# Ledger of designs, part 44: peptides against a protein of PDB entry 7QUU

Target 1, 43 residues: chain A of PDB entry 7QUU
Amino acid sequence: DAVEPSVEKEYKKIISFRDTVFEGKHQQFLVPNNVRLKFLRDR

## One batch from the design tools (peptide; made by RFdiffusion4, then SolubleMPNN)

Design b2_p23_3_s2 (from b2_p23_3, 11 letters changed)
Fold by OpenDDE base, seed 1:
Structure b2_p23_3_s2 (fold): chain B 43 residues (1-43), chain A 23 residues (1-23)
Amino acid sequence: as target 1 above (43 residues)
Amino acid sequence: MKYASLEEIEKLYDEILEKERKL
């Protein structure tokens, strides 16, 4: 099934954040409070 | 803005991958 463009955009952000953290540069990073992390979990 | 930990991101990534495998 085609992932909705909004979900794909949020997924790409999560991957970018993961990769930044996995590079060992940071233990944590700043994200928007309203980032739809729950929405990606609930879909 | 909030801080997200590595553990929070890893958990979210695993949840996404598990869902993509079930689609």
Scores: peptide ipSAE 0.053, ipTM 0.398, DockQ to the pose 0.129; fails the geometry check
Fold by OpenDDE base, seed 2:
Formats: C-alpha cells, sequence, structure tokens
Structure b2_p23_3_s2 (fold): chain B 43 residues (1-43), chain A 23 residues (1-23)
C-alpha cells in the first residue's frame, strides 16, 4: 500500500526521534502537535 | 510542539515492531 507522502514524512521524523532517544542523548524530545503518533502506531 | 518521553516512544516502537513482525 502506498503510504501518503505526509505519513511517510511523519514516519521518518519518528524514526529519527527513536534513534536520538535510544542513543540515550535525550530523555524526551520535541514533536510537532500535528504528528499522528497513534496513526503510525496503528499502522 | 509537545514533548514526548522515552517511555512513550519505547511503547510506540514496541507496538510498531510487533505489527511489522506479524506482517
Amino acid sequence: as target 1 above (43 residues)
Amino acid sequence: MKYASLEEIEKLYDEILEKERKL
């Protein structure tokens, strides 16, 4: 299934956040209010 | 902008990885 370009951009941001957080550099990170974390989780 | 905790992200990734493993 073709991921909408908007969703793919959100996914890439979340991957970048994962890598940053899991590297132990940050305990928390700033995400846009419009990032659909639940949508990506539900996918 | 909102802050997401490590715990929130870990839970999200665990759920994503579990779904990817079932595909």
Scores: peptide ipSAE 0.052, ipTM 0.391, DockQ to the pose 0.105
Fold by OpenDDE base, seed 4:
Structure b2_p23_3_s2 (fold): chain B 43 residues (1-43), chain A 23 residues (1-23)
Amino acid sequence: as target 1 above (43 residues)
Amino acid sequence: MKYASLEEIEKLYDEILEKERKL
């Protein structure tokens, strides 16, 4: 199945966010409202 | 903007990587 361009964009955001997060000592991070964490998990 | 936990992000990343390895 072709990964929809929307899913690839969400994935890239999560990876970029993870990389930034792992550099930090925070337990909670601000993410955009449109980030679909559950949707990426279910894929 | 919303808050996400580190644990939620780590779990999601691991699940994505596992799925990509199985595709």
Scores: peptide ipSAE 0.054, ipTM 0.396, DockQ to the pose 0.111
Fold by OpenDDE base, seed 5:
Order: structure tokens, then C-alpha cells, then sequence
Structure b2_p23_3_s2 (fold): chain B 43 residues (1-43), chain A 23 residues (1-23)
């Protein structure tokens, strides 16, 4: 299957958030759905 | 809502990409 454009977009957003907002100082992010991360792993 | 490390998210993304490349 192809990696859904939504997954890549969210990953890029997380990296951008780390680099531009937190400058790598924050180790943890609030994720709304653990079920979503599990679902992505199970793909 | 749960806290996840950036490292956990990066590892998850790499695992997805690696699965897709091996198919």
C-alpha cells in the first residue's frame, strides 16, 4: 500500500514543530489518539 | 490524550516506511 499523504504531512508537521517551535528542547508531544499511532504501526 | 516522545513518533514512521519498501 502507499503511505497515505496524511501520515507524511503529520510527520513533517511534527519535525517542523520540533525544529522551529521547540528547537529540540522538548522531548514529548501531546498526541490526541494512541489508537491512531497503533493503527499506523499495524498498517 | 497521551504524551509521546518525538523519538517514538520518528521510529513509528521509519517502521511504516520500511514495511512499505519491503512489500
Amino acid sequence: as target 1 above (43 residues)
Amino acid sequence: MKYASLEEIEKLYDEILEKERKL
Scores: peptide ipSAE 0.056, ipTM 0.392, DockQ to the pose 0.109; fails the geometry check

Design b2_p23_3_s3 (from b2_p23_3, 11 letters changed)
Fold by OpenDDE base, seed 5:
Structure b2_p23_3_s3 (fold): chain B 43 residues (1-43), chain A 23 residues (1-23)
Amino acid sequence: as target 1 above (43 residues)
Amino acid sequence: MKYKSLEEIEKLYDEILEKLKKL
């Protein structure tokens, strides 16, 4: 099934965000390990 | 993107998830 371009755009933002949080390197602060796990859990 | 706080980042993530659940 072709994912609508609107859905794909918001999905790409989630993935990019999860990767940034998982790496724990944010441009302004170190992301705590407990916060990383919050974005990796099934929601 | 530059964020002012961790809370703004968490809020943005939750807003994106809620948009995906409504599609």
Scores: peptide ipSAE 0.038, ipTM 0.485, DockQ to the pose 0.373; fails the geometry check
Fold by OpenDDE base, seed 3:
Structure b2_p23_3_s3 (fold): chain B 43 residues (1-43), chain A 23 residues (1-23)
Amino acid sequence: as target 1 above (43 residues)
Amino acid sequence: MKYKSLEEIEKLYDEILEKLKKL
């Protein structure tokens, strides 16, 4: 089943956010350890 | 995307998750 292009776009945003939090860095700020640990528990 | 704050990113993440749960 082909995933709707709108759903794929929103999924790519989730993955980008997850990866940013996992790295602990964003282009404008440091990601706090408590936020990083939330994503580590969901993996 | 450039975000203004961490809170703006967290809010966007929660909004996207709630959309995906309804599909």
Scores: peptide ipSAE 0.037, ipTM 0.487, DockQ to the pose 0.325; fails the geometry check
Fold by OpenDDE base, seed 1:
Structure b2_p23_3_s3 (fold): chain B 43 residues (1-43), chain A 23 residues (1-23)
Amino acid sequence: as target 1 above (43 residues)
Amino acid sequence: MKYKSLEEIEKLYDEILEKLKKL
């Protein structure tokens, strides 16, 4: 079943959010805990 | 939306994942 391009985009955002916010992972760098907590407060 | 706690975000994340699994 072809995943709709809209759903795939939202899934990619959610995975990126998980990795950044919960795991502290980013594609290029480790996200410090204080930056993760700032991201959560400012959005 | 400003999330008041990490727990509220974890709940939202889980709700979104459960919605995606049903598509």
Scores: peptide ipSAE 0.026, ipTM 0.430, DockQ to the pose 0.050
Fold by OpenDDE base, seed 2:
Structure b2_p23_3_s3 (fold): chain B 43 residues (1-43), chain A 23 residues (1-23)
Amino acid sequence: as target 1 above (43 residues)
Amino acid sequence: MKYKSLEEIEKLYDEILEKLKKL
């Protein structure tokens, strides 16, 4: 089943954000450990 | 994506979590 291009675009944003939070690196600043740990606990 | 502040990232995180809870 072809995922609608709109849904795929939102999913790619979620994955990119997940990876940014998981890595703890952003282009402008470091993601704090409390934000990373919150993201991992809410799974 | 370029974020202007940590607060913009935290807001986007909360929006993503609320979307994920509805799947």
Scores: peptide ipSAE 0.026, ipTM 0.427, DockQ to the pose 0.348; fails the geometry check

Design b2_p23_4_s1 (from b2_p23_4, 17 letters changed)
Fold by OpenDDE base, seed 4:
Structure b2_p23_4_s1 (fold): chain B 43 residues (1-43), chain A 23 residues (1-23)
Amino acid sequence: as target 1 above (43 residues)
Amino acid sequence: KILSLEEVEELLNKIIEKEKKLK
Protein backbone atom coordinates (compact mmCIF):
# COMPACT_ATOMS: atom_id res chain seq x y z
CA ASP B 1 0.00 0.00 0.00
CA ALA B 2 1.67 3.18 -1.15
CA VAL B 3 1.14 5.38 1.90
CA GLU B 4 -0.18 8.36 -0.01
CA PRO B 5 1.57 11.35 1.51
CA SER B 6 -0.61 13.03 4.16
CA VAL B 7 -0.95 15.99 1.77
CA GLU B 8 -2.46 13.87 -1.00
CA LYS B 9 -4.98 12.27 1.38
CA GLU B 10 -6.01 15.71 2.57
CA TYR B 11 -6.32 16.94 -1.03
CA LYS B 12 -8.74 14.11 -1.88
CA LYS B 13 -10.91 15.12 1.09
CA ILE B 14 -10.83 18.76 -0.02
CA ILE B 15 -11.95 17.84 -3.55
CA SER B 16 -14.73 15.63 -2.18
CA PHE B 17 -15.88 18.44 0.09
CA ARG B 18 -15.76 20.95 -2.79
CA ASP B 19 -17.98 18.74 -4.92
CA THR B 20 -20.47 18.33 -2.05
CA VAL B 21 -20.54 22.09 -1.46
CA PHE B 22 -21.20 22.94 -5.10
CA GLU B 23 -23.80 20.20 -5.60
CA GLY B 24 -25.79 21.13 -2.49
CA LYS B 25 -25.71 24.90 -3.10
CA HIS B 26 -25.79 25.44 0.66
CA GLN B 27 -25.78 29.08 1.74
CA GLN B 28 -24.23 28.21 5.11
CA PHE B 29 -22.26 25.33 6.59
CA LEU B 30 -22.22 24.17 10.16
CA VAL B 31 -18.61 23.25 10.87
CA PRO B 32 -18.33 20.88 13.83
CA ASN B 33 -15.41 21.40 16.21
CA ASN B 34 -14.09 17.92 15.34
CA VAL B 35 -14.16 18.50 11.57
CA ARG B 36 -11.56 16.42 9.72
CA LEU B 37 -10.71 19.11 7.17
CA LYS B 38 -7.96 21.11 8.87
CA PHE B 39 -8.67 24.29 6.89
CA LEU B 40 -12.30 24.41 8.12
CA ARG B 41 -11.16 23.91 11.71
CA ASP B 42 -8.50 26.63 11.57
CA ARG B 43 -11.01 29.34 10.59
CA LYS A 1 -19.03 27.49 13.79
CA ILE A 2 -21.14 28.66 10.84
CA LEU A 3 -19.38 29.51 7.57
CA SER A 4 -21.00 31.16 4.57
CA LEU A 5 -20.75 29.64 1.10
CA GLU A 6 -18.46 32.51 0.10
CA GLU A 7 -16.06 31.83 2.98
CA VAL A 8 -15.94 28.12 2.13
CA GLU A 9 -15.36 28.79 -1.58
CA GLU A 10 -12.55 31.22 -0.78
CA LEU A 11 -10.86 28.66 1.48
CA LEU A 12 -11.23 25.87 -1.07
CA ASN A 13 -9.82 27.99 -3.89
CA LYS A 14 -6.79 29.03 -1.82
CA ILE A 15 -6.02 25.41 -0.92
CA ILE A 16 -6.52 24.06 -4.44
CA GLU A 17 -4.21 26.76 -5.83
CA LYS A 18 -1.55 25.91 -3.24
CA GLU A 19 -1.80 22.20 -4.08
CA LYS A 20 -1.44 22.96 -7.81
CA LYS A 21 1.77 24.92 -7.09
CA LEU A 22 3.22 22.05 -5.03
CA LYS A 23 2.72 19.53 -7.87
Scores: peptide ipSAE 0.176, ipTM 0.613, DockQ to the pose 0.103; fails the geometry check
Fold by OpenDDE base, seed 3:
Structure b2_p23_4_s1 (fold): chain B 43 residues (1-43), chain A 23 residues (1-23)
Amino acid sequence: as target 1 above (43 residues)
Amino acid sequence: KILSLEEVEELLNKIIEKEKKLK
């Protein structure tokens, strides 16, 4: 298994999260303190 | 922390735009 660069793995998670947002099922999101996605922690 | 849909969309757009500039 080629260890995908950590950056690429994070990007795939961002895209997956985007797709979930665009499904229109959520009006708000609970961001846990231990969230792995850096962009959710920086705000 | 709770984020609105608009806040999440703004954050996603900023990241996607940065990644598009790197590809």
Scores: peptide ipSAE 0.174, ipTM 0.609, DockQ to the pose 0.102
Fold by OpenDDE base, seed 2:
Structure b2_p23_4_s1 (fold): chain B 43 residues (1-43), chain A 23 residues (1-23)
Amino acid sequence: as target 1 above (43 residues)
Amino acid sequence: KILSLEEVEELLNKIIEKEKKLK
């Protein structure tokens, strides 16, 4: 398995999350305190 | 913490725009 750069691996998670959000399947999101996605913690 | 859809969309848009400027 090509070790995808840490940045690309995080980006894929962001894109996957975006797609889920923009599909409108969720109105609210529970963000755990230990969430890896920085942008969800920074607010 | 609970985030609304709108809050999450705003955050995602900001990230996507930043990534587009880095490419």
Scores: peptide ipSAE 0.170, ipTM 0.602, DockQ to the pose 0.102
Fold by OpenDDE base, seed 5:
Structure b2_p23_4_s1 (fold): chain B 43 residues (1-43), chain A 23 residues (1-23)
Amino acid sequence: as target 1 above (43 residues)
Amino acid sequence: KILSLEEVEELLNKIIEKEKKLK
């Protein structure tokens, strides 16, 4: 069981989120305070 | 907090570009 580095695990989630965003044609997103993707909390 | 599609795309692009430079 290779422990994937924390950065690689986060990148996979970002790519999965990107694909979902483009497939779903969402115009806006509600970002909850407990969002798992750190970059959505930074703005 | 509400983000537009354009704001999300901008954030995603910045992260993807940073990760490509680390590989």
Scores: peptide ipSAE 0.174, ipTM 0.610, DockQ to the pose 0.103; fails the geometry check

Design b2_p23_4_s2 (from b2_p23_4, 12 letters changed)
Fold by OpenDDE base, seed 3:
Structure b2_p23_4_s2 (fold): chain B 43 residues (1-43), chain A 23 residues (1-23)
Amino acid sequence: as target 1 above (43 residues)
Amino acid sequence: MIKSLEEIFEEFDKILKRLKELE
């Protein structure tokens, strides 16, 4: 089944969010290493 | 301002909710 363009757009936001948390540092937040690793395993 | 972890996860849960509404 072809993924609807709207669904693909929201998946791209999830991936971008995951990558930002994995880096653990953004202009808006600093994420502790243990929280980053938990987020990447549980989601 | 630095966002809290709670604010970050709330933004993520809003994305997941929208995804579920589109599937």
Scores: peptide ipSAE 0.055, ipTM 0.563, DockQ to the pose 0.381
Fold by OpenDDE base, seed 1:
Structure b2_p23_4_s2 (fold): chain B 43 residues (1-43), chain A 23 residues (1-23)
Amino acid sequence: as target 1 above (43 residues)
Amino acid sequence: MIKSLEEIFEEFDKILKRLKELE
């Protein structure tokens, strides 16, 4: 099944968000380590 | 403007919801 281009676009946003949260750096915020680890475990 | 962690996680949940609606 060809992944619909819309699904692929939203998946790429999730991966980009995950990686940003894991690094704890985003252009607009610094994520605390405890919140990062909790988020990545619960998702 | 620095977004709150809550606002960022809400944006993430909106992405997850949209994915689920497309599956």
Scores: peptide ipSAE 0.058, ipTM 0.567, DockQ to the pose 0.404
Fold by OpenDDE base, seed 2:
Structure b2_p23_4_s2 (fold): chain B 43 residues (1-43), chain A 23 residues (1-23)
Amino acid sequence: as target 1 above (43 residues)
Amino acid sequence: MIKSLEEIFEEFDKILKRLKELE
């Protein structure tokens, strides 16, 4: 099943966003890992 | 520039909305 190039592009942004949030490359709040995982489950 | 958590979540919500429109 060829994932449409549009859908694949937006999934790559979600993965990059997830990795950016998990890798802590945003230096202002140590969001605890449990709160990060809750946010991703509740939306 | 370090984005705020709010700006990051707003960008994420825009991506999720676009994905939902493509499904």
Scores: peptide ipSAE 0.050, ipTM 0.565, DockQ to the pose 0.280
Fold by OpenDDE base, seed 5:
Formats: sequence, C-alpha cells, structure tokens
Structure b2_p23_4_s2 (fold): chain B 43 residues (1-43), chain A 23 residues (1-23)
Amino acid sequence: as target 1 above (43 residues)
Amino acid sequence: MIKSLEEIFEEFDKILKRLKELE
C-alpha cells in the first residue's frame, strides 16, 4: 500500500528528530552515546 | 541549528499528534 504523502512527511520529521537526538545537537548538554541509544530504543 | 531539549520534545509531540490524526 502506498503511504499517503501527508503521513510520509511526518515520518521524515520523526527521522530528523531521531538524528538530532542521536547527534546530541541540543544547547543544555552533550548526551552520551549510550543514553542517546537508550532514548531511541525506549520510545 | 542547536535546539533546547524542551523545543525538541515539543516538536516531537506535535509530530506524534499529527501522525495519530492521520491514522
């Protein structure tokens, strides 16, 4: 089944969010790699 | 662009809400 273009657009944003967290690109602290991977597995 | 954790989580919750409305 072809995924609707609207749904595909929101999945692309989830992937971009995942990559942002995995890269630790936030202003408060550098997230350790083990914590980044845990966060991505538990959600 | 470097974001705050609060901004990142707020954006994520908005995306999850939209996905749930499209399913």
Scores: peptide ipSAE 0.059, ipTM 0.588, DockQ to the pose 0.212

Design b2_p23_4_s3 (from b2_p23_4, 13 letters changed)
Fold by OpenDDE base, seed 3:
Structure b2_p23_4_s3 (fold): chain B 43 residues (1-43), chain A 23 residues (1-23)
Amino acid sequence: as target 1 above (43 residues)
Amino acid sequence: MIKSLEEVEELIDEIIEREKKLE
């Protein structure tokens, strides 16, 4: 079954967010997680 | 394989809960 293009687009954002959070914990400059989470909830 | 928008919302909620435990 082909995943609908809308669902695939949202999944790619979730994965990119997850990866950015894990990378951000290893970076000297922590962007507050709460700012990143708003981009996922308000859409 | 993601099958629905609901499964995407559940994955978002799981990521949010895991982040809160990692602070």
Scores: peptide ipSAE 0.023, ipTM 0.404, DockQ to the pose 0.036
Fold by OpenDDE base, seed 2:
Formats: sequence, C-alpha cells, structure tokens
Structure b2_p23_4_s3 (fold): chain B 43 residues (1-43), chain A 23 residues (1-23)
Amino acid sequence: as target 1 above (43 residues)
Amino acid sequence: MIKSLEEVEELIDEIIEREKKLE
C-alpha cells in the first residue's frame, strides 16, 4: 500500500537521525525545533 | 517520553519494520 506522503516524510527524518546518531554517518540533518515526529509524541 | 538512547533505537527499528510491511 502507498504510505501517506506525511508518514513517509517523517520516516525519512527518523532514518536520517538514525544514520547520524547511531551509524555515525555524516548527514547534516536539520530538524526544525518545532517538528515533533508523530511516532515519538505519544511515548 | 523517551528515557534513553536505547529506547530511541528500538523505536526507530520498530518504525523501519512497520514501513517494510507496508511496501
């Protein structure tokens, strides 16, 4: 099923965060200070 | 509320596994 474009956009942000923090990949990931990922809000 | 780096890692893995099931 096609993932909703909003969910895919949040997923790509989580992957970029993973790669930067856990895998040490030098991706410049600018998370805007006001973007709470929906997946992390309820936990 | 995320309490540890390990909890963030587990959440990322859960999200990746869910996405792979929707493809």
Scores: peptide ipSAE 0.024, ipTM 0.449, DockQ to the pose 0.108; fails the geometry check
Fold by OpenDDE base, seed 1:
Structure b2_p23_4_s3 (fold): chain B 43 residues (1-43), chain A 23 residues (1-23)
Amino acid sequence: as target 1 above (43 residues)
Amino acid sequence: MIKSLEEVEELIDEIIEREKKLE
């Protein structure tokens, strides 16, 4: 079943965000938690 | 395999909830 191009685009953003969130906890990246959540709250 | 925008919104909410538990 072909995923709609809009859904696939948003899925890629979620994966990129997830990876940024988890990497920031595991690798001690200086990304403030508030900046991570801002990407999802502004939608 | 994501099928709808609604399933994308549910995954966003799950990620937000997990991040709140890690604060």
Scores: peptide ipSAE 0.022, ipTM 0.409, DockQ to the pose 0.037
Fold by OpenDDE base, seed 4:
Structure b2_p23_4_s3 (fold): chain B 43 residues (1-43), chain A 23 residues (1-23)
Amino acid sequence: as target 1 above (43 residues)
Amino acid sequence: MIKSLEEVEELIDEIIEREKKLE
């Protein structure tokens, strides 16, 4: 399924913020990008 | 290390709530 360009931009921001939070906590959690986008879409 | 999917969900909720306050 193609994600709408507006929704993709929003999810890229959320992913970037998440990565910053994980880096700040020295926590590596490898969530696949497709799983992240699905989770955020279902909310 | 994040121990569960639930801990990831809680962090994502906190992130979404913060992003909504910045718009």
Scores: peptide ipSAE 0.024, ipTM 0.457, DockQ to the pose 0.180; fails the geometry check

Design b2_p23_4_s4 (from b2_p23_4, 14 letters changed)
Fold by OpenDDE base, seed 3:
Structure b2_p23_4_s4 (fold): chain B 43 residues (1-43), chain A 23 residues (1-23)
Amino acid sequence: as target 1 above (43 residues)
Amino acid sequence: RIKSLEEIEEEYDKIIEKLNKLK
């Protein structure tokens, strides 16, 4: 099934965000470890 | 760039809002 290009773009952002929070692998910005741990605790 | 916690939370909430409009 062809995924709408707009939907695919926003799913890619969620995957990138998850990789930032859990794995620290986001290429667009640096998230300090203390900020990541605070985010995981407060959500 | 280094983001604050508030900037990360705001970016996440904007992504979730857009996905909810596309469902």
Scores: peptide ipSAE 0.051, ipTM 0.539, DockQ to the pose 0.307
Fold by OpenDDE base, seed 5:
Structure b2_p23_4_s4 (fold): chain B 43 residues (1-43), chain A 23 residues (1-23)
Amino acid sequence: as target 1 above (43 residues)
Amino acid sequence: RIKSLEEIEEEYDKIIEKLNKLK
C-alpha cells in the first residue's frame, strides 16, 4: 500500500524515536540511557 | 497495558518494513 507523504513523515518520526530509545542513536550524538528511559516513560 | 520493549520494537520494525516497500 502506498503511504501518503504525510503518513511517511509520521513514520520517519517513529523510526527516529525507535533509534533514540532502543539503539541510543541520534543524528548528532549517542543518546544517554537516562534520556532513553525518559522517552520510554513519556510515550 | 504498557507494551514490552520487544512489542514496541516489533511495531517499529513493521513500520520500517512498510517504509522500505515505499522506497
Scores: peptide ipSAE 0.027, ipTM 0.464, DockQ to the pose 0.048
Fold by OpenDDE base, seed 2:
Structure b2_p23_4_s4 (fold): chain B 43 residues (1-43), chain A 23 residues (1-23)
Amino acid sequence: as target 1 above (43 residues)
Amino acid sequence: RIKSLEEIEEEYDKIIEKLNKLK
């Protein structure tokens, strides 16, 4: 089944957000180490 | 700036809420 383009766009944002938190670097803010470790445990 | 855990969780929850409204 083809995923609706609007739904696919929001999934891509979730993936990009998780990757940003995992890397600990965002254009606007630094991600604390405790938050990075939470996303590592949820994988 | 360094964000708190709460500020990051709130941003994530806003993305999840938008996704759930599109399903």
Scores: peptide ipSAE 0.046, ipTM 0.529, DockQ to the pose 0.317
Fold by OpenDDE base, seed 1:
Structure b2_p23_4_s4 (fold): chain B 43 residues (1-43), chain A 23 residues (1-23)
Amino acid sequence: as target 1 above (43 residues)
Amino acid sequence: RIKSLEEIEEEYDKIIEKLNKLK
């Protein structure tokens, strides 16, 4: 079954969030600590 | 202010909950 575009968009956000915040990685790149800290700061 | 790990996990869980509501 085709995944709805809205579901796929939220799934990509989950993966990006997990990788950036918890793993310190995003795709093939190491995420610098100052970038990870964007999720740690109140906006 | 720096968020606690718990606050980050809660934000993650809210994203997961939204995904589950879209399925």
Scores: peptide ipSAE 0.040, ipTM 0.546, DockQ to the pose 0.070

Design b2_p23_5_s2
Fold by OpenDDE base, seed 3:
Structure b2_p23_5_s2 (fold): chain B 43 residues (1-43), chain A 23 residues (1-23)
Amino acid sequence: as target 1 above (43 residues)
Amino acid sequence: EEEEKKKLEELKKLKEEREELLK
């Protein structure tokens, strides 16, 4: 059954939004390894 | 019709999840 192209387009938009928000939230907790290694060396 | 109903239900759940992610 061909699900209406309207419903599939809305689905793809919501998934893309979720993934962008998820990646953005995780990037705030991802201390880059270089920054972490600098913090450990300057101590 | 059953696949369309399943995708529509999944869309409702994803809209709710989006609202929770924005809180």
Scores: peptide ipSAE 0.059, ipTM 0.596, DockQ to the pose 0.043
Fold by OpenDDE base, seed 4:
Structure b2_p23_5_s2 (fold): chain B 43 residues (1-43), chain A 23 residues (1-23)
Amino acid sequence: as target 1 above (43 residues)
Amino acid sequence: EEEEKKKLEELKKLKEEREELLK
C-alpha cells in the first residue's frame, strides 16, 4: 500500500526535528577539555 | 486506507510533542 509520499515526508520532518531538538537540549556544551585548558593558559 | 489513518493520527501526536518541545 503506497502511503501518500506527502504524509511520509511530513512524518520524517517531525522526527528529524524532534531528534535535533533533543540532541540540542542534551548537548551540554561540554567545552572540550582542550578548549578549557587553552582558556586557562591564555589568562 | 487504515494504515494512512493510523499514520495521520501518529502525525497529530508528534505535532503536539513538537509544540511541547518548543516551549
Scores: peptide ipSAE 0.061, ipTM 0.606, DockQ to the pose 0.028
Fold by OpenDDE base, seed 1:
Structure b2_p23_5_s2 (fold): chain B 43 residues (1-43), chain A 23 residues (1-23)
Amino acid sequence: as target 1 above (43 residues)
Amino acid sequence: EEEEKKKLEELKKLKEEREELLK
């Protein structure tokens, strides 16, 4: 059963954010809490 | 597929974490 294109897009956004936060931790970049909360609010 | 099921289960956990962070 093909995962709905909406669910696959939402998954890709979450993975891209996780990877950005992980790279940011390795590079000592603080992801500001307001940017994290904006990402979590944006569907 | 088992991989699609794993992606849906991961997405469900990330939605639960989102709801906890927005309380």
Scores: peptide ipSAE 0.052, ipTM 0.576, DockQ to the pose 0.049
Fold by OpenDDE base, seed 2:
Structure b2_p23_5_s2 (fold): chain B 43 residues (1-43), chain A 23 residues (1-23)
Amino acid sequence: as target 1 above (43 residues)
Amino acid sequence: EEEEKKKLEELKKLKEEREELLK
């Protein structure tokens, strides 16, 4: 059964952000607080 | 089907964590 296109889009956004923050911790890249807070508010 | 079920369950947990971080 194909996962609903809405669920797959939200999953990809969460995973992409998690991976960016994780890579950022290893590369000393700070994700700006405004970008983090925007992601948390985006539904 | 099993991989899609695992992704859906991970997404539910990440949505719950997001709601806790916004309180």
Scores: peptide ipSAE 0.053, ipTM 0.580, DockQ to the pose 0.048

Design b2_p23_6_s1 (from b2_p23_6, 12 letters changed)
Fold by OpenDDE base, seed 2:
Structure b2_p23_6_s1 (fold): chain B 43 residues (1-43), chain A 23 residues (1-23)
Amino acid sequence: as target 1 above (43 residues)
Amino acid sequence: KVLSEEEVNKLFDEILEKLKKLE
């Protein structure tokens, strides 16, 4: 199993965190419903 | 904290730009 470079691993974590925020699943970072619904439609 | 789409994108773009400079 090719050990993913540390930077690629951190990049994937940041993208997953971004997605969590836009899905409205993050407890500290809230987005308006229209932003959440747009994100869910466009993915 | 409530964030707009623009505020969220700005925050993550800044983080991702810093990560790309480490590659």
Scores: peptide ipSAE 0.222, ipTM 0.719, DockQ to the pose 0.240
Fold by OpenDDE base, seed 5:
Structure b2_p23_6_s1 (fold): chain B 43 residues (1-43), chain A 23 residues (1-23)
Amino acid sequence: as target 1 above (43 residues)
Amino acid sequence: KVLSEEEVNKLFDEILEKLKKLE
């Protein structure tokens, strides 16, 4: 099913935010170093 | 806030599920 362009745009923003958190770039949402390193290795 | 991998995944899964229901 063709995702509505509006919902797709919001989805992409959420994924980008998730990536920022897992990369350890977000100051309010911190992840352990082992989680960060695993994410960077697995992508 | 320090989040575990599980907490992060849970948070984003909930958000993404809500967005998927709007499709």
Scores: peptide ipSAE 0.225, ipTM 0.721, DockQ to the pose 0.280
Fold by OpenDDE base, seed 4:
Structure b2_p23_6_s1 (fold): chain B 43 residues (1-43), chain A 23 residues (1-23)
Amino acid sequence: as target 1 above (43 residues)
Amino acid sequence: KVLSEEEVNKLFDEILEKLKKLE
């Protein structure tokens, strides 16, 4: 099923935000170094 | 705030599930 462009855009924004948090680039949401390194390895 | 991997996933899971239900 083709996701509506509006829903797809919002989905991509949420995924991008999640990735920013796991990369350790977000100032308000910090992750432990082991979590960051695991994410960077697994992507 | 420091978040575990589980806490980060939990933060996004509900949002992503709601978006998927609109497909």
Scores: peptide ipSAE 0.231, ipTM 0.723, DockQ to the pose 0.277
Fold by OpenDDE base, seed 1:
Structure b2_p23_6_s1 (fold): chain B 43 residues (1-43), chain A 23 residues (1-23)
Amino acid sequence: as target 1 above (43 residues)
Amino acid sequence: KVLSEEEVNKLFDEILEKLKKLE
């Protein structure tokens, strides 16, 4: 079944949000520096 | 809030699983 455009849009938003959190750019959701640096290295 | 890598992944996995159920 084709993913509804609405679901695909929300999926992309969630992935972008996840990346923002792991990059340490989100003010409300902070990650330790070692986690941030690992994420930046592994992508 | 400060989150561990595990906590972040768990949170997003739960969200993505809920989205997948809408497909």
Scores: peptide ipSAE 0.224, ipTM 0.720, DockQ to the pose 0.274

Design b2_p23_6_s3 (from b2_p23_6, 11 letters changed)
Fold by OpenDDE base, seed 1:
Structure b2_p23_6_s3 (fold): chain B 43 residues (1-43), chain A 23 residues (1-23)
Amino acid sequence: as target 1 above (43 residues)
Amino acid sequence: MVLSEEEVLELFDEIIEKLKKLE
């Protein structure tokens, strides 16, 4: 089955965003309390 | 909330794993 080009595109965006975030020497990240991803709020 | 670099990496890995399961 051809991987839905939508899921692969979102995967590549997440990888690119991760790499961009970590290219900076950021020891800590401020995450908004209203972040869209529910699992971020549960931590 | 404030996250460490390690906590952010763990979250990215969890998201990536979930996305791979949709492929």
Scores: peptide ipSAE 0.072, ipTM 0.519, DockQ to the pose 0.138
Fold by OpenDDE base, seed 2:
Structure b2_p23_6_s3 (fold): chain B 43 residues (1-43), chain A 23 residues (1-23)
Amino acid sequence: as target 1 above (43 residues)
Amino acid sequence: MVLSEEEVLELFDEIIEKLKKLE
């Protein structure tokens, strides 16, 4: 098994999470203020 | 913080683009 690059593994998790979130027909998401999403945006 | 579906999609796309630049 080729050890998937750590970046590719995290990418696949993000895609899977995105798809799961949007398949749920969520019009709005409550993001906790402590979620590192702002940190990922600001980088 | 409340995000719309569109804002969450944009955020995912930005994260994905940043991750691809680390490969």
Scores: peptide ipSAE 0.069, ipTM 0.513, DockQ to the pose 0.122
Fold by OpenDDE base, seed 3:
Parts: C-alpha cells; sequence; structure tokens
Structure b2_p23_6_s3 (fold): chain B 43 residues (1-43), chain A 23 residues (1-23)
C-alpha cells in the first residue's frame, strides 16, 4: 500500500530528529507537556 | 517531563515500529 505523503513526511521528520538528538550526545531531554504524541503522556 | 537518552531511544524505536507497519 502506498503510504500517504503525510505519513511519509512525518516519518522522515522523526528519523531526522532522532539522528540530530544522538549527534548532540544529550543525556537528558525536556519533553514539553503539550506534546501531541500520546505515548509520551502515558508514561 | 524529563527523559533519559535510553527512554528517548525506546520511544523512537516504538514510533518507528508503528510507522513501518503503515508502509
Amino acid sequence: as target 1 above (43 residues)
Amino acid sequence: MVLSEEEVLELFDEIIEKLKKLE
């Protein structure tokens, strides 16, 4: 099934963010409470 | 909230797995 262009764009942004985060050698990340990602709020 | 590097990795892996199921 062809992934909708919207889902593919979001996927590429997440991968790019991951790579940027790990290049910076960050030990801790501040996640804003208003983050739309449900899986961050359930932890 | 504050996350460790390990917790951030686990979250990325979970997201990537969910997105790969949509491909």
Scores: peptide ipSAE 0.070, ipTM 0.515, DockQ to the pose 0.157
Fold by OpenDDE base, seed 4:
Structure b2_p23_6_s3 (fold): chain B 43 residues (1-43), chain A 23 residues (1-23)
Amino acid sequence: as target 1 above (43 residues)
Amino acid sequence: MVLSEEEVLELFDEIIEKLKKLE
């Protein structure tokens, strides 16, 4: 199946964000409770 | 909510895996 251009764009953004976050070697991350990512709220 | 570096890594891996399943 051809990867929808939307999914590939989101993948590239997430990889870039991951790399940026971990370059800073943050021991802890403050996640806002109103974050839209459902799986972050359920943890 | 406060996440450790390890918890954030696990979340990124889970997101990446879900995105790969949409390919």
Scores: peptide ipSAE 0.071, ipTM 0.518, DockQ to the pose 0.148

